# Designs tried in a protein design run: peptides against a protein of PDB entry 3LCN. Part 16

Target 1, 96 residues: chain A of PDB entry 3LCN
Amino acid sequence: QYTENLKVIVAEKLAGIPNFNEDIKYVAEYIVLLIVNGGTVESVVDELASLFDSVSRDTLANVVQTAFFALEALQQGESAENIVSKIRMMNAQSLG

## One batch from the design tools (peptide; made by RFdiffusion4, then SolubleMPNN)

Design b1_p12_1_s3 (from b1_p12_1, 6 letters changed)
Fold by OpenDDE base, seed 3:
Structure b1_p12_1_s3 (fold): chain B 96 residues (1-96), chain A 12 residues (1-12)
Amino acid sequence: as target 1 above (96 residues)
Amino acid sequence: SLGTEAIKEKLA
């Protein structure tokens, strides 16, 4: 029930990665799919690392961990809009 | 891109 909001949130996080030459919507959809089907931070990072060798493992881990924290926040009642706003601020302050 | 195409295949 949080999948669509989580896709938007993950897409916002991916948009903060400089020079990321991939379709953000497809990548976000895939990350959410892996998470809702029982993926862990480690297993999802491993999968993404096999697909995107130009992005550091630490950057991928940061994206995936953000997704898990966002899911918890949604479950606790925080709005998707608030979470997106926080991520947008973080993107403006980070290089990856 | 290669990664995106691989994901499209996985989502199909």
Scores: peptide ipSAE 0.564, ipTM 0.932, DockQ to the pose 0.635
Fold by OpenDDE base, seed 5:
Structure b1_p12_1_s3 (fold): chain B 96 residues (1-96), chain A 12 residues (1-12)
Amino acid sequence: as target 1 above (96 residues)
Amino acid sequence: SLGTEAIKEKLA
């Protein structure tokens, strides 16, 4: 139900990671798949860490936690556009 | 890259 919007949101978050050389859409799709199939923050981070050793666990945890918060926000009625806007602002404020 | 390729395999 919220899968497609969540993919867009996660993709926006991933786009804020500097020097990330992976296909953003594929990574976002995979993260969402893991979440909707019962993954936890810990289990999803563990999976991603096994795939992307060049990205810190803290950064991965931040991405995954954002995804979980976004999913809850969507379920509570917040628009995908509003969530994306918040993430875009956070990306712009990032130190790298 | 390698991570993306691994994901492609997992999604196949």
Scores: peptide ipSAE 0.563, ipTM 0.932, DockQ to the pose 0.627
Fold by OpenDDE base, seed 4:
Structure b1_p12_1_s3 (fold): chain B 96 residues (1-96), chain A 12 residues (1-12)
Amino acid sequence: as target 1 above (96 residues)
Amino acid sequence: SLGTEAIKEKLA
């Protein structure tokens, strides 16, 4: 499966959140863990929202949805590097 | 970092 690549991808997405004062590696690991253990967008967002009240629910949902899309992309043969590059560009262009 | 600490506990 693609857990390690997904952690890298999710970490890149989290890095785009302004003023995010959490350990990105641990958060990414936790998100991936929840997903591979049957989490849904809603359930994972709910969990994260309970942990990070300073981050908007929409922002959290965007992170989680990106993770699910990335997982599908990996399964379809897209490289982790390519996915990360796309996210990095989006982060650079995003508004808080 | 409170969330991080909570996650560390969950991952342990």
Scores: peptide ipSAE 0.566, ipTM 0.932, DockQ to the pose 0.650
Fold by OpenDDE base, seed 2:
Structure b1_p12_1_s3 (fold): chain B 96 residues (1-96), chain A 12 residues (1-12)
Amino acid sequence: as target 1 above (96 residues)
Amino acid sequence: SLGTEAIKEKLA
């Protein structure tokens, strides 16, 4: 499976959220746990929204959707390193 | 933070 790589990828995405003071590794681990246990974009967003009211729902949805896209990319053979690099670039380009 | 602590409990 791709859980460990996905944790790294999700952590990179979370690191792009400005003023996010939660433990990135814990949040990433939890998101991946929810996904591998059958969560959907909507259900995972709902769970995260209940935990982090200071982060917009759109931002949370963006993180979660990225995780699902990354999982599919991993399954299709794309390297974790390439995915992380893309996310890092997107983080750098984000306005907020 | 409270969110992180809640996650810790869920992961325990």
Scores: peptide ipSAE 0.561, ipTM 0.931, DockQ to the pose 0.634

Design b1_p12_1_s4 (from b1_p12_1, 6 letters changed)
Fold by OpenDDE base, seed 4:
Structure b1_p12_1_s4 (fold): chain B 96 residues (1-96), chain A 12 residues (1-12)
Amino acid sequence: as target 1 above (96 residues)
Amino acid sequence: SLGSEAIKEKLK
């Protein structure tokens, strides 16, 4: 399935959050777990917000929505490498 | 790190 690739993609997105002192690997894994178990953008954001009150809800929503879009992209045949590259560029632009 | 610790427990 796409879960492992999605974890990598979500991790890349999380890496763009400034001053985020959480274990990115575990957070990415948890997000993917919630998604594949039927989570919605709203429910996953709610869960993450309960864990990371130092990160804005909008930022969390952006991460989660990116995950859902990435999953769809993977299903449509886009490579994980390409998706990661785009996210990396977006991270750089948002911090620049 | 508190959130990550909580996640670790949830992933067990």
Scores: peptide ipSAE 0.345, ipTM 0.867, DockQ to the pose 0.643
Fold by OpenDDE base, seed 2:
Structure b1_p12_1_s4 (fold): chain B 96 residues (1-96), chain A 12 residues (1-12)
Amino acid sequence: as target 1 above (96 residues)
Amino acid sequence: SLGSEAIKEKLK
């Protein structure tokens, strides 16, 4: 069940990237797939960087790290809704 | 986009 919640969470994080012209749902799904299949922060960032050269590596790293933190938070019992709310606030602060 | 299309292929 964590995978589906994580997809929603990662999608929320991706939605905060300005001028991101990719399909957020597919990107989120792919990130989660890489993570659940044993990807590390480094390997997932490397994969995404090879696909999206218009997004800075730091931005990609921030997204991926957020995904790993969110997964840990879910495993610790935090609700997906709370995590999404936090990310939404962070996105607003970044754009504001 | 090219990135999303590449992902679609990888998800097959």
Scores: peptide ipSAE 0.347, ipTM 0.870, DockQ to the pose 0.601
Fold by OpenDDE base, seed 5:
Structure b1_p12_1_s4 (fold): chain B 96 residues (1-96), chain A 12 residues (1-12)
Amino acid sequence: as target 1 above (96 residues)
Amino acid sequence: SLGSEAIKEKLK
């Protein structure tokens, strides 16, 4: 399965959130757990919002949607390295 | 942090 690669990808996305004072590895693991157990973008965002009220709902939604797209990309044959690189560049370009 | 601690408990 793609869970381990997805954890790495989600962790990279989370690392782009400024002033996010949480354990990135555990948050990434939890997001992936929720997704592989049938979570939707909305349900996962709702769960995360209940835990991290200092992060905007839009930011959380962006993280979760990225995870879903990454999972689809992995399933279509894109390498985890390529996906991580794209996210890293997006993080570097972020202004907020 | 509080959120991470809650997650740690959920992952047990």
Scores: peptide ipSAE 0.340, ipTM 0.867, DockQ to the pose 0.628
Fold by OpenDDE base, seed 1:
Structure b1_p12_1_s4 (fold): chain B 96 residues (1-96), chain A 12 residues (1-12)
Amino acid sequence: as target 1 above (96 residues)
Amino acid sequence: SLGSEAIKEKLK
């Protein structure tokens, strides 16, 4: 499937969070793991919120929603490179 | 939600 590309995409999204002092590669891997194991947006957000209390629930939800939509985009034929580019643009325009 | 729709649209 698209797990490796999704990890890269999620990592790019996480890189846009200000003052986020976590291993981005690990967190991205964990998010993808939760998703491929049947996690929903709500359950993944709940898990992340329990782990990262310094990040708002809304910011976490934004990351998780991006992951699910990126997965849909990949399934529809969008390249990982294009998705990453779009996320970089969004990171420049938003704090979370 | 507005946020979800905005994200979905941006990733198209």
Scores: peptide ipSAE 0.164, ipTM 0.740, DockQ to the pose 0.029

Design b1_p12_2_s2 (from b1_p12_2, 6 letters changed)
Fold by OpenDDE base, seed 5:
Structure b1_p12_2_s2 (fold): chain B 96 residues (1-96), chain A 12 residues (1-12)
Amino acid sequence: as target 1 above (96 residues)
Amino acid sequence: SKLEKIKEKLES
């Protein structure tokens, strides 16, 4: 139910990673898939680290934790637009 | 490629 909004949110977070040259849409979709299928922060980070070793584990953990917090925020009634706006502002301060 | 690996997982 919140899957599509979560994909947009995760994509916005990924867009803040400098020199990330992967397809953001597919990576965001994969992260959401892992989460909705019972992944934990640790297991999702491990999976992403195995695929994207050029991105620091701390950066990946930041992305994944943001996704989990965003999912809870959506379930509590916060709009996707508000969450995206917050992430965009944080991206402006740069990641990594 | 990394993208191909993701696509394969999404399609499975």
Scores: peptide ipSAE 0.325, ipTM 0.882, DockQ to the pose 0.872
Fold by OpenDDE base, seed 3:
Structure b1_p12_2_s2 (fold): chain B 96 residues (1-96), chain A 12 residues (1-12)
Amino acid sequence: as target 1 above (96 residues)
Amino acid sequence: SKLEKIKEKLES
């Protein structure tokens, strides 16, 4: 399974959110847990929105969708390092 | 806290 790699990937995505002061490691772990236990994009976003009402629903949806796409990429053979690098570039673009 | 809520869910 790709659980540990997915945690790293989701953490990198969360790190790109400005003014997000929560513990990124724990939030990433929780997102991955919800996904591997059968969560959908909608159900995971709903759960996160209930916890982090200061973060826009669009931002949460972007994080969650990235996680699902990353999981598929891992299953297709893309390395975690490559996925993380892409996310870092996207984070930089969003900050610019 | 938000962190505590997450911990409770992760460890339950």
Scores: peptide ipSAE 0.321, ipTM 0.882, DockQ to the pose 0.870
Fold by OpenDDE base, seed 2:
Structure b1_p12_2_s2 (fold): chain B 96 residues (1-96), chain A 12 residues (1-12)
Amino acid sequence: as target 1 above (96 residues)
Amino acid sequence: SKLEKIKEKLES
């Protein structure tokens, strides 16, 4: 259940990236897949960087770190809805 | 492409 919620959360984060021309749902699913299969922040960022040259490494790192923080928050009992709301607010304030 | 291959796997 965490994986499904995390997909939604990561998708929300990806939606905040300007001019991102990839299928957000698939990318979010892939990120979560990498994480649940033992990926680290560094390894997941490396993988994403190899796929998405148009997105800065810093932006990718921000997405991945958000995913890991969100997973921890979910494990600590925070609702997915609350996490999504926070990300939505951050998206509105961020340049990319 | 690499991304397409990933998407295909995710669709299964």
Scores: peptide ipSAE 0.315, ipTM 0.877, DockQ to the pose 0.366
Fold by OpenDDE base, seed 4:
Structure b1_p12_2_s2 (fold): chain B 96 residues (1-96), chain A 12 residues (1-12)
Amino acid sequence: as target 1 above (96 residues)
Amino acid sequence: SKLEKIKEKLES
């Protein structure tokens, strides 16, 4: 029930990756698909690493973990807007 | 490519 909001959140996180040349919307949708189909942090990271070897495994792990944390936050009642705002701030700090 | 296969089954 949080699928669409999670896609937006994951897309915001992906937007913080420097020189990431993939379609963010597609990648975000795929990450969410893997999660809702029972993926774990490890299995989703493994899948993404096989696809995007130009992105460090640590960066991919950070994206995936953020997705899982965001899903939990949504389930606990936090708004998607608040989660996106936090991620945007973290992206700015990481790029600074 | 694997990515293209993924895109083909995803929305938009």
Scores: peptide ipSAE 0.321, ipTM 0.881, DockQ to the pose 0.289

Design b1_p12_2_s3 (from b1_p12_2, 8 letters changed)
Fold by OpenDDE base, seed 2:
Structure b1_p12_2_s3 (fold): chain B 96 residues (1-96), chain A 12 residues (1-12)
Amino acid sequence: as target 1 above (96 residues)
Amino acid sequence: SLMEKIKKELES
């Protein structure tokens, strides 16, 4: 349940990256896979950075951290739909 | 920071 919702959430986050040169669904699935298998922010970022050099490490870190925050939100009862909506807003704003 | 914004937004 959290896994599938998190995939959707991470995909939404990835969709906000301009000129993203990777398959969004694949990357989202891989991020979630790493997280549910015990990955940390650092280890997941390291893995992604080794595979996808077309995306900056900072951008990857932002995506991964978002995933962890989203997972926490899901565990605290936030709906996936609400989280996706928030991320969509963040994507549109592109605030640092 | 963006991280703090994300954290704040997702926890709200």
Scores: peptide ipSAE 0.040, ipTM 0.664, DockQ to the pose 0.028
Fold by OpenDDE base, seed 3:
Structure b1_p12_2_s3 (fold): chain B 96 residues (1-96), chain A 12 residues (1-12)
Amino acid sequence: as target 1 above (96 residues)
Amino acid sequence: SLMEKIKKELES
């Protein structure tokens, strides 16, 4: 139900990672797929870490946990646009 | 923690 919005949100989070070598859209789609198929933070991070060695486990964990928090926010009525805006600002603060 | 800050930011 929230998969498409979640993909956009996760993609925004991934876009904040410097020197990210993977396709953002592909990784975002895969993260959401794992989540909707019953993945946990730990299991999704484990899967991603096994596939993408160019990103640290801590960075992956940050992305995945953000996805779960975003999903909860969506379910509670927060708009995708507002969540994306917050993540964009967080990305900017992290880079600054 | 950073994760708690993320949660707080997304929920506020």
Scores: peptide ipSAE 0.038, ipTM 0.667, DockQ to the pose 0.027
Fold by OpenDDE base, seed 4:
Structure b1_p12_2_s3 (fold): chain B 96 residues (1-96), chain A 12 residues (1-12)
Amino acid sequence: as target 1 above (96 residues)
Amino acid sequence: SLMEKIKKELES
């Protein structure tokens, strides 16, 4: 139901990763695919870590958890545009 | 934690 919006949201999160060597749209699509097919944070991170070694496991976990939080926000009525804006701001702030 | 900060930011 929220797959297309979630792809956009995840792509925004990935865009905040410095020196990212993978195709953002492709990785975002794959993350959403894994989530809608029953993936958990742990299983999705494990899959991504096995495929993409240019990004740390911690960074991948941050992206995946953000995707799950975004999905919850969408289900609670938050607009995709608002979520993207928040993520963009967080990317700029580099929260630790 | 970072995850909690993300959660709070997205839900605020």
Scores: peptide ipSAE 0.039, ipTM 0.662, DockQ to the pose 0.027
Fold by OpenDDE base, seed 1:
Structure b1_p12_2_s3 (fold): chain B 96 residues (1-96), chain A 12 residues (1-12)
Amino acid sequence: as target 1 above (96 residues)
Amino acid sequence: SLMEKIKKELES
């Protein structure tokens, strides 16, 4: 139900990672796929870490946790646009 | 924690 919005949200989060050299859309899609198929924060991070060694485990955990929080926000009625805006702010703060 | 900060930001 929230799959497509969550993909956009996760992609925005990934876009804030310095020196991220993977395909953002592909990784975002895969994260959402794992989540909707019953993944937990730990299991999704483990899977991503096995595939993408260029990104630290802590960074992956940050992304995955953000995805779960975003899903909760969507379920609570928050718009995807607002969530994306908040993530942009977070990205700017982390890079600033 | 980082998790709480993220949650707080998204829920604010």
Scores: peptide ipSAE 0.037, ipTM 0.667, DockQ to the pose 0.028

Design b1_p12_2_s4 (from b1_p12_2, 8 letters changed)
Fold by OpenDDE base, seed 1:
Structure b1_p12_2_s4 (fold): chain B 96 residues (1-96), chain A 12 residues (1-12)
Amino acid sequence: as target 1 above (96 residues)
Amino acid sequence: SKLAKIEALLKS
């Protein structure tokens, strides 16, 4: 379905996290895996928080929620390219 | 909120 595009999108979101020391592609892949296997925002955040203590729970929640919103956008016909561009904008704003 | 901003932007 949208798994490959979602991986790219989530990776873009992760790239905006300052001082993120995990493998971005690995984490993005894992998030998407959890989502496609029926994970909820809460359950995915819980899983990630248990694995990665270098990132705050709030930051993880932001990433996961972004993934779910991105999935919804994809389902509504939005292109992955447009979603990535929007995330880049958000990343820049969060750093500003 | 950050959540609202994310939703608004991605749905725009």
Scores: peptide ipSAE 0.349, ipTM 0.867, DockQ to the pose 0.028
Fold by OpenDDE base, seed 2:
Structure b1_p12_2_s4 (fold): chain B 96 residues (1-96), chain A 12 residues (1-12)
Amino acid sequence: as target 1 above (96 residues)
Amino acid sequence: SKLAKIEALLKS
């Protein structure tokens, strides 16, 4: 029910990773797919770590946890636009 | 922690 918004949100988070070489939309879609099909933070991180060795496990965990928190926020009534804005701000703080 | 910051921000 929140899949499309969550994809956008996760993509925004991924966009903040420096030197990220993977397709952002693909990875975001895959993360959301895993989550909506019953993935946990641990299982999704494990899956991503096995596929993308160019990204640290901690970075992946940060992305995945963000996705879960974002999903919770959506379920609590927070708008996707607000969540994206918050993540964009976080990305900016991390990079500069 | 980064995790706590993320949670706090998204719940704010």
Scores: peptide ipSAE 0.336, ipTM 0.860, DockQ to the pose 0.028
Fold by OpenDDE base, seed 3:
Structure b1_p12_2_s4 (fold): chain B 96 residues (1-96), chain A 12 residues (1-12)
Amino acid sequence: as target 1 above (96 residues)
Amino acid sequence: SKLAKIEALLKS
């Protein structure tokens, strides 16, 4: 139900990472795929860390945890638009 | 922590 919205949300989070060398849409899609197929924060981070060496484990954990919190927010009725806006603000603050 | 901040932000 929330798959497509979650992809957009995760992509927004990834877009805030400086010097990110991977395809944002591809990575976002893969994260969501792992989550909907029963992944946990730990298992998804482990998988991503094994595939990508251009991003630190801490950064990956931040992205993945954001995805899980976003999923909870969606389930509680928060709009994808509002969640994306919050993440955009977070990205701006991190780089400011 | 960053984790707590993310949770607080998305729930606000």
Scores: peptide ipSAE 0.327, ipTM 0.858, DockQ to the pose 0.027
Fold by OpenDDE base, seed 4:
Structure b1_p12_2_s4 (fold): chain B 96 residues (1-96), chain A 12 residues (1-12)
Amino acid sequence: as target 1 above (96 residues)
Amino acid sequence: SKLAKIEALLKS
């Protein structure tokens, strides 16, 4: 379902963050968990910021916003593979 | 903005 694909997508986004010291799979899973339980961009960012002080709020916001847009793309019928490819391209063009 | 760029890319 969408949650599993979204975990993969979010993990790809997190993998683009330089000097990221947290477990990518864990953080991706947690982000998706928060989203499916009614989290908003703001509330999810707040939660992550409280847990991970090694990553800037702006970077966290970028990840979370990407997750929400990815979810929308999945709901519109785009494949997870295509979304991951786009995220990979974005990672190559930015720090996070 | 970064957000707009992300949205545009994912919607393309």
Scores: peptide ipSAE 0.345, ipTM 0.866, DockQ to the pose 0.027

Design b1_p12_3_s1 (from b1_p12_3, 6 letters changed)
Fold by OpenDDE base, seed 1:
Structure b1_p12_3_s1 (fold): chain B 96 residues (1-96), chain A 12 residues (1-12)
Amino acid sequence: as target 1 above (96 residues)
Amino acid sequence: SMEEYIEKLRNK
């Protein structure tokens, strides 16, 4: 039920990665599909690390953990809009 | 691959 909102949220997180030269929406879809198909933080990070070796494992782990936290937040009633706003602020802070 | 996996899931 929350998969579409989660895709938007993950895309916002990916947009904060410097020099990330991939289709953000497509990667976000992949991450969400891995999660809803039973992926764990570790397994999803392993998969992404094999595809995007130019991105640090820590950065990938941060993205994936954010996705899991966001899913929990959605289930607890927080709006996707609020979650996206928080991520956008974090992205801006990391660049500053 | 990412593309292959997505296609498999979309077709389930």
Scores: peptide ipSAE 0.237, ipTM 0.786, DockQ to the pose 0.153
Fold by OpenDDE base, seed 4:
Structure b1_p12_3_s1 (fold): chain B 96 residues (1-96), chain A 12 residues (1-12)
Amino acid sequence: as target 1 above (96 residues)
Amino acid sequence: SMEEYIEKLRNK
């Protein structure tokens, strides 16, 4: 099961959003729960957009797509640590 | 709400 690792990964991605005024771990859990209960990129983005209008839809879509890609990477054998490292680098580049 | 939705999903 990859849910716990995915929560960590999604939390790292959310941490890269400037001025995000929510409990990151809580939102990460929500995203993962939506995904494992049959959510698609589109449906999860729609849900998040309805809740967090202070974050652009493009940013939310980027978070959600990252989650789906991360899940696939985990299933293919990549470690959560490696995925987190990649996201951390991307966050740094995005903020720069 | 998000909290309610999470609780629903946890109970599945």
Scores: peptide ipSAE 0.226, ipTM 0.781, DockQ to the pose 0.157
Fold by OpenDDE base, seed 2:
Structure b1_p12_3_s1 (fold): chain B 96 residues (1-96), chain A 12 residues (1-12)
Amino acid sequence: as target 1 above (96 residues)
Amino acid sequence: SMEEYIEKLRNK
């Protein structure tokens, strides 16, 4: 139900990672697919860590936890636009 | 791989 909005949100979060050279939309899709198919924070982080060793586990965990929080926010009625705006502001502060 | 896993998930 919220998968498309969640992809946009996760992509925004990934865009904040410095020197991340992967296809942002593709990785965002992967993360969302893992989550909606029963992934946990730990299992999704483990999967991403195996693929992107240039990104710290803490950074990956931050991305994944943000995705789970965003999904909950969407389910509680918050707009995708508001969530994206918040993430953009967070990206300007720090990531990685 | 990520590509392979995405393909599998899309076909579920």
Scores: peptide ipSAE 0.237, ipTM 0.788, DockQ to the pose 0.157
Fold by OpenDDE base, seed 3:
Structure b1_p12_3_s1 (fold): chain B 96 residues (1-96), chain A 12 residues (1-12)
Amino acid sequence: as target 1 above (96 residues)
Amino acid sequence: SMEEYIEKLRNK
């Protein structure tokens, strides 16, 4: 029930990656799909790393971990809007 | 299916 919000959240995180030349919405959907079908941080990172060699493994791990933390936050009652706002701020700090 | 989805992305 949190999948759609999680897709938005993951997309926001991906948008912070400089020079990321991929369909952000599609990648976000894929990440969420992997998670809801039993993926772990490690397995999802491994999958993404095999597909996107232009992005460092550390960056991918950061994205995936953020997704898992966001899912937990959603389940605890935090709004998607608040989570997106936090990620946006983190993106700005990373790019600044 | 998930498998088809994975295949689509792998063939980008």
Scores: peptide ipSAE 0.159, ipTM 0.735, DockQ to the pose 0.375

Design b1_p12_3_s2 (from b1_p12_3, 7 letters changed)
Fold by OpenDDE base, seed 5:
Structure b1_p12_3_s2 (fold): chain B 96 residues (1-96), chain A 12 residues (1-12)
Amino acid sequence: as target 1 above (96 residues)
Amino acid sequence: SMEEYIEKLRNR
């Protein structure tokens, strides 16, 4: 199980969204739960889009796809710390 | 809802 690490990773990704006023840890938990319970990229994006109209569908899709890629990376042996570091760099670049 | 779903999963 990689759910706890995935929550941290998804939270880091969400933290890169400007003007996102939701509880990041709470939303990250929800995303991970949807994935663990059989969600697909499309179904999870649809669910999030129904809840958060202030965030573009493309942004939500980027977050969700990152979560799925991160899960695969964890399963292949990459450390959560390394994945988080990469996301931090991406967040910084996107805001620059 | 998100809150409802999370609570259901936490308490099962």
Scores: peptide ipSAE 0.234, ipTM 0.782, DockQ to the pose 0.155
Fold by OpenDDE base, seed 2:
Structure b1_p12_3_s2 (fold): chain B 96 residues (1-96), chain A 12 residues (1-12)
Amino acid sequence: as target 1 above (96 residues)
Amino acid sequence: SMEEYIEKLRNR
């Protein structure tokens, strides 16, 4: 039930990665699908690392962990808009 | 691949 909001949230997080040249919405969809279908932080990171060798494993782990935290926040009643705002602020502060 | 996996999930 939070799938679409989570895609938006993950896309916002991905947009903060410098020099990331993939389709953000498509990658966000992939990450959410992996999570919704039982992926763990480790398994999702492993999958992404195999596809995007130009992005550090730490960066990928940060994205994936953010997705899991966001899902928990959504389930606890936090609005998607608020979560996106937080991520946008973090992106602005991050050097990648 | 990502494309293949998404395709499978969309059609499951």
Scores: peptide ipSAE 0.239, ipTM 0.784, DockQ to the pose 0.157
Fold by OpenDDE base, seed 3:
Structure b1_p12_3_s2 (fold): chain B 96 residues (1-96), chain A 12 residues (1-12)
Amino acid sequence: as target 1 above (96 residues)
Amino acid sequence: SMEEYIEKLRNR
């Protein structure tokens, strides 16, 4: 029920990765699908690391953990807009 | 591949 909002949220997080040369929406969809099909932080990170060798494992772990936290936030009633806003600010701080 | 896996998940 939160999959579409989660895709938007994950895409926003991915957009903060410098020099990330992948289809952000497609990767976001992949991450969400892995999560809703029983993936854990570790298993999803392992999968992504095997596909994107140009991105550090720590960066991938940050993205995946953010997705899990965002899903919990959505379930607790926080709006997708608020979560996206927070991520956007975090992206700006990381790049600054 | 990622594309193949996504298609499998979409069509489950």
Scores: peptide ipSAE 0.233, ipTM 0.785, DockQ to the pose 0.156
Fold by OpenDDE base, seed 1:
Structure b1_p12_3_s2 (fold): chain B 96 residues (1-96), chain A 12 residues (1-12)
Amino acid sequence: as target 1 above (96 residues)
Amino acid sequence: SMEEYIEKLRNR
């Protein structure tokens, strides 16, 4: 139900990773598909780490945890727009 | 692979 919004949210989070040279939308789709297909934080991080060894495991874990928190927020009634805005601000703070 | 996995899920 929230898969499309979650893809947008995860993409926003991925966009905050410096020097990440992958198709953000495609990776976001993959993360969401892993989650909705029963993935856990650990299993999804393991999968991503096998694909993107140039990104630290901590960074990947942060992305995946954000996805799970965002899914919970969506289910609790928070708008995708608000979640995206929060992530955008966090990304800016990390870069600043 | 990521592409293979996505295609499998899309074609379910």
Scores: peptide ipSAE 0.232, ipTM 0.781, DockQ to the pose 0.153

